# Designs tried in a protein design run: peptides against a protein of PDB entry 4J2C. Part 6

Target 1, 107 residues: chain A of PDB entry 4J2C
Amino acid sequence: MEDPFFVVKGEVQKAVNTAQGLFQRWTELLQDPSTATREEIDWTTNELRNNLRSIEWDLEDLDETISIVEANPRKFNLDATELSIRKAFITSTRQVVRDMKDQMSTS

## One batch from the design tools (peptide; aimed at target 1 I68 V69 R86)

Design b1_p11_3 (made by RFdiffusion4)
Pose (drawn by RFdiffusion4):
Structure b1_p11_3 (pose): chain A 104 residues (1-33, 37-107), chain P 11 residues (1-11)
Amino acid sequence: MEDPFFVVKGEVQKAVNTAQGLFQRWTELLQDPTREEIDWTTNELRNNLRSIEWDLEDLDETISIVEANPRKFNLDATELSIRKAFITSTRQVVRDMKDQMSTS
Amino acid sequence: NHEALREYYKE
């Protein structure tokens, strides 16, 4: 088989981009004074977070699986480090948006 | 894609 980690990584990257875009408009709709648009934007942004959060759990499990069985997966160590790095940074990106959503 | 990810890493 081919390893789909980078495919799913790509999907997560797109959803983050989408979330970033919605978060920008979401901030605007609050700072320059309708309800219907705010509600749609808020829930779609949450929809992007739902997908990203779920994807990150699975992707993080794959790293745990690979480390428990290194010979089967034969992953370059640098590549593997970059994978954990992506989960780390993406989790921080998502958390940060939610914090701004909570205070704003 | 997630099914393929589970099949690749869990099967």

Design b1_p11_3_s1 (made by RFdiffusion4, then SolubleMPNN; from b1_p11_3, 6 letters changed)
Fold by OpenDDE base, seed 2:
Formats: sequence, C-alpha cells, structure tokens
Structure b1_p11_3_s1 (fold): chain B 107 residues (1-107), chain A 11 residues (1-11)
Amino acid sequence: as target 1 above (107 residues)
Amino acid sequence: SREKLREFYYG
C-alpha cells in the first residue's frame, strides 16, 4: 500500500491555494465597499472559512501521522529528510492559515 | 482521505 500522506498533502495544498484566492477577494471587497455586495462578502467569507477549516482538519490528521511514524520508526522506515519536509509543511501551512485567520478576526 | 490515512497508519 502506498503512503497516502502525499495525497492528503496535495489536497491541503489545493485548499490553501483556493483559500488564498478567496482571502484576496475578501480583502478587496472590504477595501472597496463600492464594488462589494453583502451577498458576495458573506459568500466569500463563508467559503474562505470553510476552506480554512478543511485545511486545519487535514493538518491535524497529517500531524498525527508524524506522531505515529516517530512512535513506530521500524514499521515506518521513513527517510529523515522526508520526515523533516513533512513536519515543515505542516508548520508552514499552519502559519499561513493562522495569518489569514488573524486578519479576518481583526476586521 | 482520512480513511486512507487510517488504513495505512493504523492498519
């Protein structure tokens, strides 16, 4: 069986890209009310939040796999460099999500 | 996806 970590990683990356696009639009709508409708603001906000929640959920699962691997190194003989990359991905992605959430909460 | 992870890592 192939390691599904990369499949989920890919899904997270896709969701991040989508979220970043939505975040950009969200920012634009708030910066220029003349071009924004309440309906679009609400839709964009909801879609953005949904994507962020999805990302966070997947990151929790990915993070759990790290713990499992580290607890069972003989069962999961992963390269140290690969493990580092996986950890870095989770850390950096959480930061990206956190930054967007922080900006949304302060607006 | 969650199921895939579960199957691989807990299977």
Scores: peptide ipSAE 0.616, ipTM 0.943, DockQ to the pose 0.806
OpenDDE base, seeds 1, 3, 4, 5: peptide ipSAE 0.610, 0.609, 0.613, 0.612; ipTM 0.941, 0.941, 0.942, 0.942

Design b1_p11_3_s2 (made by RFdiffusion4, then SolubleMPNN; from b1_p11_3, 5 letters changed)
Fold by OpenDDE base, seed 1:
Structure b1_p11_3_s2 (fold): chain B 107 residues (1-107), chain A 11 residues (1-11)
Amino acid sequence: as target 1 above (107 residues)
Amino acid sequence: SLEKLREYYYG
């Protein structure tokens, strides 16, 4: 069986791109209320929040796999470079999500 | 994909 980490990673990356688009629209709608309907504001806000939560959930699962590998290094035989890449992806993606959430909480 | 993730790492 092939390691499915990269598959989930790819799915998270796509979800981040979607969230970034929603976040941009969310910002635009709130900056100029004259261009916004209540329906679009609500839809955009809900879709954005749902996507961010899904990303966070996937990141938790990905992060757990790293802990499992580190606890069982001989079973999975991953080199330090691969583990570093996986950790960096989780860290940077969490930061992207956190930045959007921080801006949403102050609006 | 999450199911496969669990199967691979917990199986």
Scores: peptide ipSAE 0.554, ipTM 0.926, DockQ to the pose 0.928
OpenDDE base, seeds 2, 3, 4, 5: peptide ipSAE 0.545, 0.549, 0.550, 0.553; ipTM 0.924, 0.925, 0.925, 0.926; seeds 3, 4, 5 fail the geometry check

Design b1_p11_3_s3 (made by RFdiffusion4, then SolubleMPNN; from b1_p11_3, 6 letters changed)
Fold by OpenDDE base, seed 4:
Structure b1_p11_3_s3 (fold): chain B 107 residues (1-107), chain A 11 residues (1-11)
Amino acid sequence: as target 1 above (107 residues)
Amino acid sequence: AREELRRFYYE
């Protein structure tokens, strides 16, 4: 069986890219009312929130796998560099999500 | 956990 970590990682990356696009549009809609409809604002806001929640959920699952690997190093036999990359991905992605959420909460 | 992760990491 192949390690599914990279599959989930890839899906998180896609969701991040989608969220960043939605966040940009969200910002544009709120800063220029003449180009915005309430319907698009609501849709964009909801889609953005859904993507962010999805990312956060996946990151929790990915983070759990790190704990499992560290508790069972012989079973998984992961390279130290690979483990560092996985940890860094989770940390940096959480920061990206946090930054967007912080800006949304102050709007 | 996602099913695919559960299958691998808890097998």
Scores: peptide ipSAE 0.651, ipTM 0.943, DockQ to the pose 0.642
OpenDDE base, seeds 1, 2, 3, 5: peptide ipSAE 0.647, 0.645, 0.645, 0.647; ipTM 0.942, 0.941, 0.941, 0.942; seed 2 fails the geometry check

Design b1_p11_3_s4 (made by RFdiffusion4, then SolubleMPNN; from b1_p11_3, 7 letters changed)
Fold by OpenDDE base, seed 2:
Order: structure tokens, then sequence, then C-alpha cells
Structure b1_p11_3_s4 (fold): chain B 107 residues (1-107), chain A 11 residues (1-11)
């Protein structure tokens, strides 16, 4: 069986890209109310939140795999560099999500 | 994908 970590990683990356696009639109709508309808604001906000929640959920799963690997290094003989990359991905992606959430909560 | 992760890492 192939390691599904990369499949989920890819799904997270896709969701991040989608979220960033939605976040950009969200920002634009709030910065220029004349071009924004309540319906679009609500839709964009909801879609953005849904994507962020999806990302966070997947990151929890990915983070758990790290713990499992580190607890069972002989079963999962992963390269140290690869493990570092996986950890870095989770850390950096959480930061990206956190930044968007922080801006949404302060608006 | 969650199920795939479970199968691989807990299987």
Amino acid sequence: as target 1 above (107 residues)
Amino acid sequence: SREELRKFYYG
C-alpha cells in the first residue's frame, strides 16, 4: 500500500489555494461595499470558512501521522529529510490558516 | 482520504 500522506497533502494544498482566492474576494468585498451584495459576502464568507475548516481537519490527521511515525520508526522507515518536510508543511499551512482566521475575526 | 490514512498508519 502506498503512503496516502501525499494524497491528503495535495488535497490540503488545493484547499489552501481555494481559500486564498476566497479570502482575496472577501477582502475586496469588504473594502468596497459598493461592489458587494450581502448575498455574495455571506456566500464568500461561508465558503471560506468551510475551506479553512476542511484544511484544519486534514492537518490534524496529517499531524497525527507524524506522531505515529515517530512512535514507530522501524515500521515506518521514513527519511529524516522527508519527515522534516512533512512537519514543515503542517506548520506553515497552519500559519497560513491562522493568518486568514485572525483577519476574519478582527473585521 | 481519512480512511486511507487510518488503514495505512493503523493497519
Scores: peptide ipSAE 0.603, ipTM 0.940, DockQ to the pose 0.835
OpenDDE base, seeds 1, 3, 4, 5: peptide ipSAE 0.596, 0.598, 0.599, 0.596; ipTM 0.938, 0.938, 0.939, 0.938; seed 4 fails the geometry check

Design b1_p11_4 (made by RFdiffusion4)
Pose (drawn by RFdiffusion4):
Structure b1_p11_4 (pose): chain A 104 residues (1-33, 37-107), chain P 11 residues (1-11)
Amino acid sequence: MEDPFFVVKGEVQKAVNTAQGLFQRWTELLQDPTREEIDWTTNELRNNLRSIEWDLEDLDETISIVEANPRKFNLDATELSIRKAFITSTRQVVRDMKDQMSTS
Amino acid sequence: NHEELHEYYKE
């Protein structure tokens, strides 16, 4: 088989980009005074977070699986480090948006 | 794609 980690990584990257876009408009709709647009934007943004959070759990499990069985997966160590790094940074990106959503 | 990720890493 081919390893789909980078495919799913790409999918997470797109959803983050979508979430970033919605977050920007979401901030605007609050700072320059309708309800219907705010509600749609809020829930779609939450929809992007749902997908991202779920994908990060599975991607993080794959790293745990690979480390428990290194010979089967034969992953370059640098490549593997970059994978954990992506989960780390993406989790921080998502958390930060939610925090701004909570206070704003 | 996600099913393929499970098949690749869990099977």

Design b1_p11_4_s1 (made by RFdiffusion4, then SolubleMPNN; from b1_p11_4, 7 letters changed)
Fold by OpenDDE base, seed 5:
Structure b1_p11_4_s1 (fold): chain B 107 residues (1-107), chain A 11 residues (1-11)
Amino acid sequence: as target 1 above (107 residues)
Amino acid sequence: SRKKLHEFYYS
């Protein structure tokens, strides 16, 4: 079997890209109410939240894999560089999600 | 892909 980490990572990255687009639109709608309808705001908000939840769920799974690898180093034999990249991805992605969520909760 | 992760990391 090949390590599926990168597959899930790719799925997360796609969801992040989608969320960022939705977040931008969400921000635009709130900045100019004349161009915004309640329907679009609600739709955008819901889609955004769904993507963010998906990302957070996948990040938890990815984070768990790192714990498993670190607990069983001889079984997986991943080098420090690879582990660092994986950890950095999770950390940075969580920050991106958190930033969006923080802005949404204060509006 | 949650199933894939489980299969690989818990096998």
Scores: peptide ipSAE 0.618, ipTM 0.942, DockQ to the pose 0.820
OpenDDE base, seeds 1, 2, 3, 4: peptide ipSAE 0.614, 0.615, 0.611, 0.617; ipTM 0.941, 0.941, 0.940, 0.942; seed 4 fails the geometry check

Design b1_p11_4_s2 (made by RFdiffusion4, then SolubleMPNN; from b1_p11_4, 6 letters changed)
Fold by OpenDDE base, seed 4:
Structure b1_p11_4_s2 (fold): chain B 107 residues (1-107), chain A 11 residues (1-11)
Amino acid sequence: as target 1 above (107 residues)
Amino acid sequence: AREELRKFYFE
């Protein structure tokens, strides 16, 4: 069986890219109400929140897999470099999500 | 957990 970590990682990366685009549009809509409709604001906000929620949920699952691998190193046989890359991905992605959420909550 | 992760990591 193929390790599905990279599949979920790829979907998280896609959701991050989507969220960043939505966040930029969200900022633009709120900064210039003359170019914004209520419908687009609502759609953008909902899509952004949905993507952020999806990312956070996937990161929890990915983080749990790391704990399982570390508890069962012989079963999964991952090298230190791969494990470091996985941990760094989760840490950095959580920070990206947190930064967007912080900016949304202060607006 | 996602199904694909569950099958690989939790079983």
Scores: peptide ipSAE 0.634, ipTM 0.943, DockQ to the pose 0.679
OpenDDE base, seeds 1, 2, 3, 5: peptide ipSAE 0.624, 0.623, 0.624, 0.624; ipTM 0.940, 0.940, 0.940, 0.940

Design b1_p11_4_s3 (made by RFdiffusion4, then SolubleMPNN; from b1_p11_4, 7 letters changed)
Fold by OpenDDE base, seed 1:
Structure b1_p11_4_s3 (fold): chain B 107 residues (1-107), chain A 11 residues (1-11)
Amino acid sequence: as target 1 above (107 residues)
Amino acid sequence: ARQELRKFYYE
């Protein structure tokens, strides 16, 4: 069986790209109300929140795998560099999500 | 995602 970490990582990356697009539209709609319908504002806001929640959920699962590997190093025999890359991905992605959430909460 | 991870990391 292949390690599915990179598959989930890819799914998270796609979700981040989607969220960033939605976030951009969200900011545009709020900055120029004359071009925004309430329907699009609500749709965009909900889609953005859902995507961010999905990302956070996947990051929790990915983070758990790291804990499992570190508790059972002989079972998985992961390269130290690979483990560092996995940790860095989770940390940086959490920051990206946090930044979007912070901006949404102040609007 | 959760199912794929669970199969590998908890087997």
Scores: peptide ipSAE 0.581, ipTM 0.926, DockQ to the pose 0.783
OpenDDE base, seeds 2, 3, 4, 5: peptide ipSAE 0.578, 0.577, 0.581, 0.577; ipTM 0.924, 0.924, 0.927, 0.924; seeds 2, 3 fail the geometry check

Design b1_p11_4_s4 (made by RFdiffusion4, then SolubleMPNN; from b1_p11_4, 7 letters changed)
Fold by OpenDDE base, seed 4:
Structure b1_p11_4_s4 (fold): chain B 107 residues (1-107), chain A 11 residues (1-11)
Amino acid sequence: as target 1 above (107 residues)
Amino acid sequence: SREKLREFYYS
């Protein structure tokens, strides 16, 4: 069986890209209310929140796999570089999500 | 994908 970590990683990356686009539009809509409808603001906000929640959920699953690998290193046989890349991805992605959430909560 | 993770990492 092939390791599905990269599949979920790809899905997270796609969701991040989508969220970043939605966040940009969200910012634009709030900066100029004359060009925004309440319907688009609500839709954009909801889609953004949904993507962020999806990312956070997947990151929890990916983070759990790290713990499993570290507890069973010989079973999965991942080198230190690969493990570091996986950890860095989770950490950096969490930061990206946190930054967007922080800006939304202060607006 | 969640199921795939479960199948692989808890097999």
Scores: peptide ipSAE 0.636, ipTM 0.944, DockQ to the pose 0.852
OpenDDE base, seeds 1, 2, 3, 5: peptide ipSAE 0.633, 0.640, 0.636, 0.636; ipTM 0.944, 0.945, 0.944, 0.944; seed 2 fails the geometry check

Design b1_p11_5 (made by RFdiffusion4)
Pose (drawn by RFdiffusion4):
Structure b1_p11_5 (pose): chain A 104 residues (1-33, 37-107), chain P 11 residues (1-11)
Amino acid sequence: MEDPFFVVKGEVQKAVNTAQGLFQRWTELLQDPTREEIDWTTNELRNNLRSIEWDLEDLDETISIVEANPRKFNLDATELSIRKAFITSTRQVVRDMKDQMSTS
Amino acid sequence: SLEELHEYYKE
């Protein structure tokens, strides 16, 4: 088989981009004074977070699986480090948005 | 894509 980690990584990258865009409009709708648009934007943003959070759990498990069985997966170590790094950074990106959503 | 990821890493 081919390893789909980078495919799913790409999907996560797009959803984050979508979430970044919605978060920007979400901030605007609050700072320059309707209800219906705010509600739609809020819940779609939450929809992007739901997918991202889920995907990150599975992607993080794959790293755990690969480390428990290195010979089967034959992953370049640098490539593997970058994979964990993506999870780390993306989790931080998502957490940061939610915090701004909580205070704002 | 997640199904393929689970098949690749869990099966």

Design b1_p11_5_s1 (made by RFdiffusion4, then SolubleMPNN; from b1_p11_5, 6 letters changed)
Fold by OpenDDE base, seed 2:
Order: structure tokens, then sequence, then C-alpha cells
Structure b1_p11_5_s1 (fold): chain B 107 residues (1-107), chain A 11 residues (1-11)
């Protein structure tokens, strides 16, 4: 069986890209109310939140795999560099999500 | 994908 970590990683990356696009639109709508309808604001906000929640959920799963690997290094003989990359991905992606959430909560 | 992760890492 192939390691599904990369499949989920890819799904997270896709969701991040989608979220960033939605976040950009969200920002634009709030910065220029004349071009924004309540319906679009609500839709964009909801879609953005849904994507962020999806990302966070997947990151929890990915983070758990790290713990499992580190607890069972002989079963999962992963390269140290690869493990570092996986950890870095989770850390950096959480930061990206956190930044968007922080801006949404302060608006 | 969650199920795939479970199968691989807990299987």
Amino acid sequence: as target 1 above (107 residues)
Amino acid sequence: SREELRKFYYG
C-alpha cells in the first residue's frame, strides 16, 4: 500500500489555494461595499470558512501521522529529510490558516 | 482520504 500522506497533502494544498482566492474576494468585498451584495459576502464568507475548516481537519490527521511515525520508526522507515518536510508543511499551512482566521475575526 | 490514512498508519 502506498503512503496516502501525499494524497491528503495535495488535497490540503488545493484547499489552501481555494481559500486564498476566497479570502482575496472577501477582502475586496469588504473594502468596497459598493461592489458587494450581502448575498455574495455571506456566500464568500461561508465558503471560506468551510475551506479553512476542511484544511484544519486534514492537518490534524496529517499531524497525527507524524506522531505515529515517530512512535514507530522501524515500521515506518521514513527519511529524516522527508519527515522534516512533512512537519514543515503542517506548520506553515497552519500559519497560513491562522493568518486568514485572525483577519476574519478582527473585521 | 481519512480512511486511507487510518488503514495505512493503523493497519
Scores: peptide ipSAE 0.603, ipTM 0.940, DockQ to the pose 0.841
OpenDDE base, seeds 1, 3, 4, 5: peptide ipSAE 0.596, 0.598, 0.599, 0.596; ipTM 0.938, 0.938, 0.939, 0.938; seed 4 fails the geometry check

Design b1_p11_5_s2 (made by RFdiffusion4, then SolubleMPNN; from b1_p11_5, 3 letters changed)
Fold by OpenDDE base, seed 5:
Structure b1_p11_5_s2 (fold): chain B 107 residues (1-107), chain A 11 residues (1-11)
Amino acid sequence: as target 1 above (107 residues)
Amino acid sequence: SLEELRKYYYE
């Protein structure tokens, strides 16, 4: 069986792009009330929150794999560069999610 | 693919 990390990584990346689109729309709706309805704001907010939550859940699983690999180096035989890339992806993606969540909680 | 991830890493 092949390592599915990159597949899940790709799925998370797509989810991030979707969330960023929803976030942009969310900000636009709040900035221009004339174009915003309660229904669209609620829908956008809900979709955005769900996407962000899904991403966070996936990141938890991805992050767990890092711990597993580090605890079992001979089993997986990943080089330091690959492991660093994986860690960086999780860290940076969590930051992107956090930034959106912080702005949502403030508005 | 999370299921595959779990299968791979928790085997």
Scores: peptide ipSAE 0.577, ipTM 0.930, DockQ to the pose 0.927
OpenDDE base, seeds 1, 2, 3, 4: peptide ipSAE 0.576, 0.568, 0.575, 0.573; ipTM 0.930, 0.928, 0.930, 0.930

Design b1_p11_5_s3 (made by RFdiffusion4, then SolubleMPNN; from b1_p11_5, 5 letters changed)
Fold by OpenDDE base, seed 2:
Structure b1_p11_5_s3 (fold): chain B 107 residues (1-107), chain A 11 residues (1-11)
Amino acid sequence: as target 1 above (107 residues)
Amino acid sequence: SREELRKFYYE
């Protein structure tokens, strides 16, 4: 069985890209209300929130795998570099999500 | 893929 960490990582990366596109549109709609219908604003906002929530959920799962690996090093036998890459991905992705959420909450 | 994670990391 292949390690599914990378599969989920890929799914998170795709969701981040989608969220960033939605966030850009969300920003545009707020900057120029004349270009937006209420329906599009609501749709964009909801889709964005859903994507961010999905990302956060996956990150929790990925973060849990880190704890499991660290508690059972001989079972998984991951080197320090690989573990660092996984941790860095989770940390940086959480920051990306946080930045978007912070901007949404202040608007 | 949540189930796949569970299978790999808990079994």
Scores: peptide ipSAE 0.610, ipTM 0.940, DockQ to the pose 0.869
OpenDDE base, seeds 1, 3, 4, 5: peptide ipSAE 0.607, 0.607, 0.606, 0.606; ipTM 0.939, 0.939, 0.939, 0.939; seed 3 fails the geometry check

Design b1_p11_5_s4 (made by RFdiffusion4, then SolubleMPNN; from b1_p11_5, 8 letters changed)
Fold by OpenDDE base, seed 2:
Structure b1_p11_5_s4 (fold): chain B 107 residues (1-107), chain A 11 residues (1-11)
Amino acid sequence: as target 1 above (107 residues)
Amino acid sequence: NRKKLREFYYS
């Protein structure tokens, strides 16, 4: 069985890309209300929130795998560099999500 | 995804 970490990582990255697109549209709709319908605003907001929630869910699972690996280094003989990359991905992705959520909560 | 990870990391 192959390590599914990077499969999930890839899916998270796709969700991030989707969320960023939705966030951009969300921002545009709020900046110029004349171009927006209530239906589009609601749809965009809901889709964005759903994507962010999905990302956060996967990040929790990915973060748990880090703890498991660190607790069982002989079972999971991962290279130190790879482990750092995994940690960095989780950290940076959480920041990206946090930034979008912070802007949404203040608008 | 949770299932995928669990199958590997808790095997």
Scores: peptide ipSAE 0.608, ipTM 0.936, DockQ to the pose 0.759
OpenDDE base, seeds 1, 3, 4, 5: peptide ipSAE 0.605, 0.605, 0.605, 0.605; ipTM 0.935, 0.935, 0.935, 0.935

Design b1_p11_6 (made by RFdiffusion4)
Pose (drawn by RFdiffusion4):
Order: C-alpha cells, then structure tokens, then sequence
Structure b1_p11_6 (pose): chain A 104 residues (1-33, 37-107), chain P 11 residues (1-11)
C-alpha cells in the first residue's frame, strides 16, 4: 500500500487555512460594529476545528504505530521527525485560535 | 478507513 499520511496531512493543512480565514473575518465582525453572520462564521470555524482535531488524533496514533513497528514501515527518520513536528505545530495553531476566540 | 486503521491492517 501507499502511505496516506501526507494525503491526510494535506487535508489538515487546507482546513487550517480555511480556519485561518474564518478566524480573520470572525475577529472583524466583532471589532467593527450582524448576529446571523457571526453565528454562521463561528460555527463553521468550529466545524474546521472538529475536523482538524480528529485528524490530528489519528495522525498522532500513526506515529505511535510506526514507532512500535519500525521495520514494517521503513520511514526515513527525518521524515518521521517532520511528521511529529507537523502535529506539534498544528496543535499549537489550533489552540491559539481557540484562545483568541475565548477572550475576544 | 483512517490512516491508523490502514497501518494496523498492514501490520
């Protein structure tokens, strides 16, 4: 089989981008004084977070699986490090948005 | 199938 980790990684990357875009408009709708648009934007942003959070759990499990069985997956170590790094950074990106959403 | 399910199947 072909390893789909990078495919799912690409999907996560697109949802983060979408989330970034919604977050920007979400901030605007609050800082320059309707309800219906705010509600739609808020819940779509949450929809992107739901997908990202779920994908990151699976992707993180795959790293755990690969490390438990290195010979089967034959992953380049540098490539593997970059995979964890993506999870780390993306988790930080998602958490940060939610914090700004909580205070703002 | 998820990436983890596919990995488990491959194992």
Amino acid sequence: MEDPFFVVKGEVQKAVNTAQGLFQRWTELLQDPTREEIDWTTNELRNNLRSIEWDLEDLDETISIVEANPRKFNLDATELSIRKAFITSTRQVVRDMKDQMSTS
Amino acid sequence: KTVSQLYKEAL

Design b1_p11_6_s1 (made by RFdiffusion4, then SolubleMPNN; from b1_p11_6, 4 letters changed)
Fold by OpenDDE base, seed 3:
Parts: C-alpha cells; sequence; structure tokens
Structure b1_p11_6_s1 (fold): chain B 107 residues (1-107), chain A 11 residues (1-11)
C-alpha cells in the first residue's frame, strides 16, 4: 500500500491552496474597507486561521514521522532523496504559513 | 489515527 505520509501531504497542499485564497481575500477586505462587511472579515479571518492551524498540526505529525524514520532506518529503508523531499516540503510549507501568520499579526 | 501513530505501529 502507499505510504500514508502522502495522504496527509496531499491534504496539507490542498489546505495551503485554500489558505492562499483566503489570505488574498483577507488582504483585499482590509485594504478597502468600503467593500468589506464585518461579517465577511470575521468569516474570512476565522476560516484562514482554522486552515493555518490545521496545516500546522499536520506538519507536526509529518515532522514526527521523519524522526521515527531516522531513528529506525532499517525498518523503513526510505530513499535518501525521498526523505530529503519530505523534509523540504515540511520546511517550505512552515515558511509559507509563518509568512501569512506574520502579516496577520501585524494587522 | 495520525500518520506518526501509524508509523509507530510499523516498529
Amino acid sequence: as target 1 above (107 residues)
Amino acid sequence: MTVSELYKKYL
């Protein structure tokens, strides 16, 4: 069977795409208050934060799998390139989330 | 179950 890592990776990728759309709308709403209702601002903000928290939770889970694999290399025998790709995905995705969170906290 | 929990079961 396929490695369950990729199932969660796929879910994270979808959540990132959703968050990016919400973040864009969030910035638009705050940029032009005349076009924004408090209801939409609140909804967008909550949806965005929920997505970001979900992503962070999944990334922690994925990151733990890396630790498990590295502690037990003989049990998994993952290719070095594959492991590198997994690590890179977690690192880059965390940065994407961090960038959005930083901008939200500044507003 | 989380992926990490699944991985632990493989040990």
Scores: peptide ipSAE 0.657, ipTM 0.949, DockQ to the pose 0.815
OpenDDE base, seeds 1, 2, 4, 5: peptide ipSAE 0.657, 0.649, 0.653, 0.653; ipTM 0.949, 0.947, 0.948, 0.948

Design b1_p11_6_s2 (made by RFdiffusion4, then SolubleMPNN; from b1_p11_6 with Q5E A10Y)
Fold by OpenDDE base, seed 1:
Structure b1_p11_6_s2 (fold): chain B 107 residues (1-107), chain A 11 residues (1-11)
Amino acid sequence: as target 1 above (107 residues)
Amino acid sequence: KTVSELYKEYL
């Protein structure tokens, strides 16, 4: 049976891809209002924010599993390489989300 | 349940 960590990881990865597409459209709509309807702007903005919040929530959950494993290394017996990969995924994904949020807050 | 909750239950 699959480790539940990877189920959430996969969901986060899909949400990131979705958010990146929404972010690109969001940027396009705001850069040229003549190509945008209010309905699409609102939908895109809301979908993007919802995806970002979902990702952040999942990342917090995934991050807590890291803490649990590190506090109980004998119980889980994860090798250092796998733990490093999990940490790197969380860190890099948080950065991707942060970059989009920063641009949204200043736009 | 969250994945962290599942991990806690495993303990």
Scores: peptide ipSAE 0.685, ipTM 0.953, DockQ to the pose 0.781
OpenDDE base, seeds 2, 3, 4, 5: peptide ipSAE 0.246, 0.213, 0.219, 0.181; ipTM 0.801, 0.783, 0.784, 0.754

Design b1_p11_6_s3 (made by RFdiffusion4, then SolubleMPNN; from b1_p11_6, 3 letters changed)
Fold by OpenDDE base, seed 1:
Structure b1_p11_6_s3 (fold): chain B 107 residues (1-107), chain A 11 residues (1-11)
Amino acid sequence: as target 1 above (107 residues)
Amino acid sequence: MTVSELYKEYL
């Protein structure tokens, strides 16, 4: 059986790709109102926010696994390279999410 | 069930 970490990692990656597409459309809609309907703006905004929230939640979960592993290194027997890859994924993905949220200036 | 919960159960 594969480590369940990678299941969630894969889900996060898919959600990021979806969010980035939605973010691009969101930007286009807001930059050119003549091409936008309120319905699409609302849909896109909501879908984007939902995806971002889902990603953030999954990242918190993945981040907690890191803490558990680091607190119990002998139990999980993960090498430093794998742990670094996992940490890097979480860090970089958080940055991607943060960048989109910052540009959306959501309150 | 979260992954972290699975990890905790493994302990």
Scores: peptide ipSAE 0.657, ipTM 0.948, DockQ to the pose 0.794
OpenDDE base, seeds 2, 3, 4, 5: peptide ipSAE 0.158, 0.131, 0.161, 0.116; ipTM 0.745, 0.727, 0.742, 0.713

Design b1_p11_6_s4 (made by RFdiffusion4, then SolubleMPNN; from b1_p11_6, 3 letters changed)
Fold by OpenDDE base, seed 2:
Structure b1_p11_6_s4 (fold): chain B 107 residues (1-107), chain A 11 residues (1-11)
Amino acid sequence: as target 1 above (107 residues)
Amino acid sequence: KSVSELYKEYL
């Protein structure tokens, strides 16, 4: 069976890109109320939250895979470099999500 | 099944 990690990584990456675009628009709408309708604010906020939630869910699953691999090194022949790349992706992506959420919570 | 679910099955 083929390792699907790269596929999940790609989907998370896509969701991050989408979220970042939505976050930028969200910021713009709040910075200049004259260009914003309540409907667009609500839509943007909801879409952003949905994307962030999706990412977080995938990251939780991916994070669990790391633990499983580390607990069964003989079953999963991942070298240290590959494992580091996977961990780095999860860590950095979680940080990106956290930064957006922090700004949303303090607005 | 989601891709994440497939991954869990792979593991």
Scores: peptide ipSAE 0.232, ipTM 0.792, DockQ to the pose 0.365
OpenDDE base, seeds 1, 3, 4, 5: peptide ipSAE 0.184, 0.195, 0.225, 0.189; ipTM 0.768, 0.774, 0.790, 0.758

Design b1_p11_7 (made by RFdiffusion4)
Pose (drawn by RFdiffusion4):
Structure b1_p11_7 (pose): chain A 104 residues (1-33, 37-107), chain P 11 residues (1-11)
Amino acid sequence: MEDPFFVVKGEVQKAVNTAQGLFQRWTELLQDPTREEIDWTTNELRNNLRSIEWDLEDLDETISIVEANPRKFNLDATELSIRKAFITSTRQVVRDMKDQMSTS
Amino acid sequence: SMDELREYYRD
């Protein structure tokens, strides 16, 4: 088989980009004074987070699986480090948006 | 894509 981690990584990257875009408009709709548009934008943004959060759990499990069985997966160590790094940074990106959504 | 990822890593 081929390893689909980078495919799913790409999907997560797109959803983050989409979430970043919605978050920008979401901030605007609050700072320059309707309800219907705000509601749609808020829930779609939460929809992007749902997908990202779920994907990150699975991707993080794959790292745990690979480390428990290194010979089967034969992953370059640098590549593996970068994978954990992606999860770390993406989790931070998602958390930050939610915090701004909570206070704003 | 998630099914392929689970099959690759869990199976």

Design b1_p11_7_s1 (made by RFdiffusion4, then SolubleMPNN; from b1_p11_7, 6 letters changed; failed a check: a repeat of another design)
Amino acid sequence: SREELRKFYYG

Design b1_p11_7_s2 (made by RFdiffusion4, then SolubleMPNN; from b1_p11_7, 5 letters changed)
Fold by OpenDDE base, seed 2:
Structure b1_p11_7_s2 (fold): chain B 107 residues (1-107), chain A 11 residues (1-11)
Amino acid sequence: as target 1 above (107 residues)
Amino acid sequence: SRKELREFYYG
């Protein structure tokens, strides 16, 4: 069986890209109310939140796999560099999500 | 994919 970590990683990356696009539109709508309808603001906000929640959920699963690997190194003989990359991905992606959430909560 | 993760890492 192939390690599905990279499949989920790819799904997270796609969701991040989608969220960043939605976040950009969200920012634009709030910066220029003349071009924004309440319907679009609500839709964009909801879609953005849904994507962020999806990302956070997947990151929790990915983070759990790290713990499992580290607890069972003989069962999962992963390269140290690869493990570092996986950890870095989770950390950096959480920061990206946190930054968007922080800006949304302060608006 | 969550299912696949569980199958691989807990299987």
Scores: peptide ipSAE 0.591, ipTM 0.937, DockQ to the pose 0.837
OpenDDE base, seeds 1, 3, 4, 5: peptide ipSAE 0.587, 0.588, 0.590, 0.589; ipTM 0.935, 0.936, 0.936, 0.936; seed 4 fails the geometry check

